# Designs tried in a protein design run: peptides against a protein of PDB entry 2AUS. Part 268

Target 1, 323 residues: chain A of PDB entry 2AUS
Amino acid sequence: ADIKREVIVKDDKAETNPKWGFPPDKRPIELHIQYGVINLDKPPGPTSHEVVAWIKRILNLEKAGHGGTLDPKVSGVLPVALERATRVVQALLPAGKEYVALMHLHGDVPEDKIRAVMKEFEGEIIQRPPLRSAVKRRLRTRKVYYIEILEIDGRDVLFRVGVEAGTYIRSLIHHIGLALGVGAHMAELRRTRSGPFKEDETLVTLHDLVDYYHFWKEDGIEEYIRKAIQPMEKAVEHLPKIWIKDSAVAAVAHGANLTVPGIVKLNAGIKKGDLVAIMTLKDELVALGKAMMSTQEMIERSKGIAVDVEKVFMPRDWYPKLW

## One batch from the design tools (peptide; made by RFdiffusion4, then SolubleMPNN)

Design b2_p30_2_s4 (from b2_p30_2, 12 letters changed)
Fold by OpenDDE base, seed 5:
Structure b2_p30_2_s4 (fold): chain B 323 residues (1-323), chain A 30 residues (1-30)
Amino acid sequence: as target 1 above (323 residues)
Amino acid sequence: SAAREFREELRARNERLRAEAEEVKALLEK
């Protein structure tokens, strides 16, 4: 998520009308909520689905969804997409996750061996989903992006781990313990990141949401609830982006595919088949879609379908029809 | 140790979050 993608400008003369659309920082509070994502500190106990149901009741919402299941017993970062932003979870579900974990070893192991073996678990690993998973218990490959050992205290190993979505940290720790020859179990786990959402000042509790909603509805103070909800554009920060002309926005908002002439600028390294975010020049999310061309093809070609539009977010009336 | 501190802090945080979640649940069930 932290890799700054290069931005290639295709049309350096393209301007945007400031009167069109609603940039993420200019949405009225009701509209901000409708296009919002909460960075929730998910409590231990309830399921991710139960917590989403509670958020809908707290905020008087009809629809919400989460950016990737967190185990009932585990706390930490759970992005919850609201109302019209609910479908943005498609960008979050496949996004990488970070955890801080405490592994307890069942025997004494030299620190050098612990470090060496844990480094071998960086990269591709084979996992079987737990019995409690709704996923079929088929072996699957998952990527461990990094393992950062924070401390080794005898048999206790504190580490940060970045993983592909749907990697089971409990299973990882079990396999590390087997590789060390002594066995291990997961003593503690917290999720510290889910795609672009991390432990920062935007992290809020369910209790915060109750209070902040009350302050808005009863006291007329919108500041707290506004800060508690991130714009849906936050949920696509980790995706490759294509920025489009004002004249192309309404067509895409109506579900038309993005054609090459509509592109103003784009990220480098887009491949055919990638999930991409289609953005306005004001960094508003128009739609998610599948890239039908590489970045290079989108630069070199004068025509053709650049993105197959799968999910429109922007209302049809934010930009005028210019066709 | 950082491992001990993390465990203690996480346990305290988790207990707070659990208690608050039960309060929220009770509020919503009224």
Scores: peptide ipSAE 0.589, ipTM 0.951, DockQ to the pose 0.748
Fold by OpenDDE base, seed 2:
Structure b2_p30_2_s4 (fold): chain B 323 residues (1-323), chain A 30 residues (1-30)
Amino acid sequence: as target 1 above (323 residues)
Amino acid sequence: SAAREFREELRARNERLRAEAEEVKALLEK
């Protein structure tokens, strides 16, 4: 997920007017919240939806959404997109997830066999959603990106696992246990990552949000709540990006498709059909869209629709209409 | 063992997070 994508410059002379827009680091606190994402340490017990409802009440918000359901019993990283940023969850929902899990084996298995079998579960696996899932119980393929065994202590196996969105770690552990011949269960689980959001200094609790909102509203101290909320641009860090001219921003903000002449720079490796983030030269998220061209086509062509704009985030008035 | 430590730390953290969440819930229900 942290693959720094190469940036190809098409127009090295393109400048941006510092008077236009609101760079992620320079938003007034109210605007920062309106375009914010919380890296929440979700408590065990409540559903992800209940926690989102609580955040809306704590922060006096009309809208919020989460970047991918976490099991009620599981704690850890839950991105919560706020207000105008709520729709950025589209970028987060399909994003990879990381967990640390403790698997308990129901019998003794040699360590070499444990390691060998767990390595076989890297890659594509077939899963059936659990009975309690709102998802239809059809067999589906999911990717396990990596399994890192942290420790094997007799029957206890501590491991880090990176998975495709909607992979059930409990089911993975069950299948590993079956493959080992002894059976296994998930003893502990924490989500340590959801796309670009991880366990770091940006991770906050519900209690933190209560306190920080109070400090802002009652004491006039905005620093804490500002730090507790990430700019929505954080939620698209894992996506390929296209940076556009100031003259193209307002059109895209009005829902126009991005045409090739509007491109200043772009990431390498964009394929037709990819979800891409359209950015200003100030790294402001304008919109999400579907790439209609590859990176190479966007470089070589002088005209045409580069991105089919699906979701606009930027307000229409941040940049002047230059069309 | 790291497995034991992880379990103990996670349980302690989860209990704290649960308690804090119940407090927040109670605050919001007033």
Scores: peptide ipSAE 0.577, ipTM 0.948, DockQ to the pose 0.746
Fold by OpenDDE base, seed 4:
Structure b2_p30_2_s4 (fold): chain B 323 residues (1-323), chain A 30 residues (1-30)
Amino acid sequence: as target 1 above (323 residues)
Amino acid sequence: SAAREFREELRARNERLRAEAEEVKALLEK
């Protein structure tokens, strides 16, 4: 379960004007698409880039991007950020990922030994990117957050694994097989999670997108395409949040850094250097930025730069300039 | 076994998703 971050309120009297902005649930369909993210069930066969190109053609879009490459042969959760939301992928690229994998062992190993060795692979591991990766093939550390063995059936080991972004499950399985002394290979793999995106009711296929776009354009039925596209705010749910005053929104939307007086509430546990989402009081994403203070410093200080704004998403005109 | 069921389900799902993707590709190439 995503650990619900504690919310610390600095200004309990802060109100928001209901006439300003476009809350995620109140965007017209065209605007919803412009600020949308699809939870795609990526088919096996195409690359993640090919699938993004197809989505752009299906939905008649100029821009889109994905929240982290899947192997062409692997199916499952691929977040695809659309149009003005395209850059929200920067929040998803570093996000944890979950897979269900079937490992096939090349020899017989006692179940107790399988369980013991797989538990040793929880934590930090050393990996080299595969040849097909756009990333330079250098050794790097990655975190395995958890390994949940679902079943051991002779030489077949079904497991769920939570990993840091850019962990290669094929390489993990290879190393587990070496540690077991018999060798192993990846028989099956599906990605079941990418950050806040999961296998849930929001998961859609390419066929769904074709049909739902047709229902909207030809039949005037927007409901299906509206449900198929998540608001960009979903793509930042896993980040620590800072909620700001209405009077601060336009400045941040113009690319100004967030100062401490603009903060209404914030998540606990923000550290200096963390990627944070700057939100309105209506839970609209204004910008992503780097925390220049801890949560505690943002509470205790009356002035200073709280967040170095790196990427603005909100249009400049959704909130009035109050400076 | 759950491992067998997962494999069979995933294969069936992947085959459906592949077929659908080929149809979408063919539609977009028209």
Scores: peptide ipSAE 0.581, ipTM 0.949, DockQ to the pose 0.759
Fold by OpenDDE base, seed 1:
Structure b2_p30_2_s4 (fold): chain B 323 residues (1-323), chain A 30 residues (1-30)
Amino acid sequence: as target 1 above (323 residues)
Amino acid sequence: SAAREFREELRARNERLRAEAEEVKALLEK
């Protein structure tokens, strides 16, 4: 998620009208909530769906969705997209996850062997979903992006792990234990990251949300609830971006595909088929879509469909129709 | 050890988060 993408400028003379749109930092509190994502510290006990239902009740919302199921027994980072931002979970569900895990070995293993075997689990692994998963219980490949051993203390191995969405850490630990020849189990687990959301100053509890909503509604203090909710644009930080002309925004907001003439600047390394975020020059999320061209094709071509628009977020009236 | 500290801190954090979640649940059920 921390991949700094180069920005290629296609039109260096493109300006934006400051009177159009609502940049993330300038949204009134009600609008900020409508286009918000909470970085929730999910408690152990409830399901991810239960805590989303509670957030909807706490904040008096009609719609919300989460950025990827966390086990009921596991705490940590759960992005919860609100109201008009609910569909931004499409960008979060496939995003990488990070955990800190404590593995307990069922026998003594030399530290060098532990390190060597755990290194072999970086890359592609085969997993079967657990029985409780709504996912069909067929074997599937998943990526382990990295394993960082933090400490080895006898039979206890503390490690950080970055994984593809829907990798089961409990199953990973079980397989590591088998490969070590002694067996192992997951003693502790916390999710420390879900795409662009991590353990930082934006992480809030359900209790915080109750208090912060109360401070806003009863005391007129919006600062806390404003800080507790991230703009939906945060939920697409890990995606490649395409920035468009003011004259193209209303068409895309009406569901038109993005054509090459509408592009002002774009990230390098976009491939055909990538999920991309279409942004205004004020860094407002207009839509998510599928790239129909590479970055290079979008630079070289004068015409054609650059992005097949799949999900519009921006209201149709934020920018004027200029066509 | 960092493993022990992590376990102890995580357990304490999880207990707090669980207690707070039960309070929130109880508040919402009233």
Scores: peptide ipSAE 0.586, ipTM 0.951, DockQ to the pose 0.751

Design b2_p30_3_s1 (from b2_p30_3, 15 letters changed)
Fold by OpenDDE base, seed 4:
Structure b2_p30_3_s1 (fold): chain B 323 residues (1-323), chain A 30 residues (1-30)
Amino acid sequence: as target 1 above (323 residues)
Amino acid sequence: SAFERELREREERIRRERERLKAEIEERTK
């Protein structure tokens, strides 16, 4: 999420009609909720599914989904996409994660050795999914982007870790313990990031949601619930983006593939096969799709399918049909 | 009045639902 992507402009004269669409900051509260994502502080104890069920009850919603399972005992950042935004979680599932973990060592190890060995676990690691995972238990490579030791207190090691999606911190700690020669287990775990969602002012509890919904429904105060719900566009901030002409929006919103002439600007570094967000010039999410061209090909070509549209989010009526 | 009674009954229902939700959350976070 923090990687600034270069923006390449193909059409610097492209304008957008201010009367069309609903920019993320201009949605009425009901529409904002329909296209919302909550940065939930998941408490320890409940499953991620129980938490989603509570959010649906609290906010009187028909549909919701989460941006990646946290185990019952794991707390912290759980993105919960609401209603029409529910399927935006597909952008969050492959996103990097950060955790703070407490590792308990089963023997005494010199601090210098702890630091040295944990540093060796930065990079590519081989993992097997836990037994309780819905995922096939095959060996797989995962990236550990960084390990930051926060504190060492005897046998207790508090550390921050950035990882590729589907890295199992429990398995990482087990392997660190083996490498240290004494064994280790995961005492505590908190997720501090899930792609663009982190511990910040947008992080809310279930109790906050109960109270904020009450303030809106009974007191007419929408401010709290509005702030507690992020626009669905937040959930795609980490993806490469392609911005399209107003004339292309309705076609894409109807499920048509994006063709090269519809592109106004795009991020650098898109590769064929990448998941990309198709955006309006008002930064509204139209659709997610698979890039069929690189950034360079999208610049150089005058025609062809740029993006295979996989999932439409924008309503069909927000932009007029111009074809 | 009938209106005041209905309002109080609604408020009490909403309060009970909130407290129930809070209690369910608290029970599962222990």
Scores: peptide ipSAE 0.412, ipTM 0.865, DockQ to the pose 0.023
Fold by OpenDDE base, seed 5:
Structure b2_p30_3_s1 (fold): chain B 323 residues (1-323), chain A 30 residues (1-30)
Amino acid sequence: as target 1 above (323 residues)
Amino acid sequence: SAFERELREREERIRRERERLKAEIEERTK
């Protein structure tokens, strides 16, 4: 999410009709909830599924889904997509994660050696999934993007770690302990980031949601519940984007593939096979799809299928059919 | 009035449901 992608403009004269669609910042509260994602502070104790069930009960929702499982004992950032936005979680599953972990060493190790060995775990690591994972227990590589030691107190090591999706921090700590020669275990774990969602002013508790929903329904105050729910477009901020003409929006909203003439703007560095977000000129999410061309091919070609549309989010009636 | 009683009874039901939900969350987070 932190890498600013270059935006290449194909049509600098393309305008958008202000009467069409519902920009993320201009949705009525009911519509905002229907296309919302909560940056939930998951407490320790409950499963991610129990937390999603409570959110549905609190907000009187039919559907919701989470952007990647946290174990019962793990707290912190759990994105929960609501109602019509529920399937946007597919964009969050492959996203990088950050954690703060407390590692307890089973013996005394000099601080200089701890720092040196933990630095060696930045980069590619080999992991075996735990027994309780839905993933086949095959050895796999995962990236550790960074390790930042926050505090060392005797045998307790507090550290921040950025990792590829599906990296097991418990397994990482076990291997660090083996490399130190004394062994180690994970004492505590908190997720501080899931793609574009982080610990910030948008992070809310289950208790906050109970109170904010009450303020809206009984006191007529929508401000708190509006701020507690992010637009679904937040959940795709880390993806490469393609912005399309108003004349192409209704076709894509009906499930048609995006063709090259519909493109107004796009991010640099799209490769064939990448997951991409198709956006309006008002930054509304139309659909997710698979890139069938690179950025360069989408610039150079005058025709062809640019994106194979996999999942539509936008209603079919927000933009007129112009065909 | 009968209306004021019904309103108070509704508010008290909503309060009890909210407190029950908070208690369910708290018990599971211990």
Scores: peptide ipSAE 0.412, ipTM 0.861, DockQ to the pose 0.023
Fold by OpenDDE base, seed 3:
Structure b2_p30_3_s1 (fold): chain B 323 residues (1-323), chain A 30 residues (1-30)
Amino acid sequence: as target 1 above (323 residues)
Amino acid sequence: SAFERELREREERIRRERERLKAEIEERTK
């Protein structure tokens, strides 16, 4: 999520009509909810599916989806995409995660040795998925981006860890315990980040949602529920973006592939096969798709399919058909 | 009035559903 991507401008004269579309900050509250993502603080106890079911009940929604399962006992950041935004969760599945974990050691280990051994687990690790995982139990590499020890209290080690998607912290802790020679288990786990969603002022509880929805529906106060729901565009902040002409928006919203002439600006470093977000010049998410060209090819070529459009989010009527 | 009764009944239904949701959340939270 933290990769600042350079923006390359292909057409510096491209303008956007302010009357077309609904920029994230200008959506009426009902529309904001329809295209929303909640940065939910999942409590420990319920499944991620139970929590999604409660959100649908609380907010009177037909559909919602979460940006990556948290185990029942795991608390913290669970992005929940609402209604028309539900499919945006696919952008969050491959996103990096951060956790705070409490590791309990099964024996006494000097603090210096704990620190030294845990540092060796930064980088590439070999993991086998747990039995409960739908993933085939094949050995696979995963990246541990960083380990930050927060506190060591005897046999209890509190640490922050940034990891590649689908890294199993329980397995990491088990391997750390083996490397320490005493064994270890995961006592507690909290997810503090899921891609662009983190512990910040946007993090809300289920209780907050109950109260904020009530304030809106019964007291006419929209402010709380508006702040509690992020625009779906938040869920794609970590993706490379391609911004398109107003004249291309309606075609893409109808499911047409993005062609090179429609591109106004784009992020550097797009590779063929990357998941990309197609945006309007007003930073509205039109669609997700697979890059069929690199950034360089999209700059150099005058024609061709730039993005194979996989998931359209924008309604077909937000922009006029200009063909 | 009949209208005032209906309004109070609606408010009470909304309140009960809110409290039910809160209680259900709390019961499942560990």
Scores: peptide ipSAE 0.425, ipTM 0.867, DockQ to the pose 0.022
Fold by OpenDDE base, seed 1:
Structure b2_p30_3_s1 (fold): chain B 323 residues (1-323), chain A 30 residues (1-30)
Amino acid sequence: as target 1 above (323 residues)
Amino acid sequence: SAFERELREREERIRRERERLKAEIEERTK
């Protein structure tokens, strides 16, 4: 469950000028695309990079990037960030993932034993990255947040699994099979969630994108392509947020670090070193950065650097310079 | 008219590119 983070108000008198910026719901279609993320249903067969290349061809884009690789044979939720939003994928890479997997057992096991053993794999597991991974093959701990068995049919086990980013489901299934004593392999895998992106009404195919782009460019109907693209702010919903004064927005958009006086409200539970989203009072993403203070320090202090700004998204001209 | 010919040629180019993209996606998804 996306735990709604508590919002602490530091300045209850702070107002925002409605004439400044472009709120996510009020962007013209061209600007919406420039700051967009597609919740793509990746088909089985192509690589995640091939799919991103097709999206760029379909939508006539210069840049795009995906929020976490799916193997060629794996289908489902692949967030694809577009153009000026391309670097928002850095918020999605560390986000939790959910999958539905079909595990095939290499022998007969009583259902009660299957259920008992799979429950023991909830929590911390030790994994080694596969040889084909660009990641150094060091032993690492990963969290399995939950395992939900959906169906057991003889040797076939269909289950939902929530995992920490970079957990290998194929390796998990292999270890479950070893623990059952019969061995197992991954028959099928679908990703059903990547952070804030899930299987819902926003999920679209490559074929949908071809048709929706055609309806916009040739028929003048923007509704379908507008619905097929989410605002980049969707890609940071799972992050802790800091909302800033209108007078601080232009400085942060120029790459200045956020100082404590610029904060209007913030989420509870920010720790030093956390990735945070800097937002306007209209819920526009200004920048991503590293918290240099906790939430408590940002409340108690009158001055200092609150956030080290790592990546600006907002154009420099959306808000006036008020310094 | 020359304009109607250019329009038809543009529409046909767009149709062919769309069909090519769909076919490329379908071939790679099999």
Scores: peptide ipSAE 0.387, ipTM 0.851, DockQ to the pose 0.022

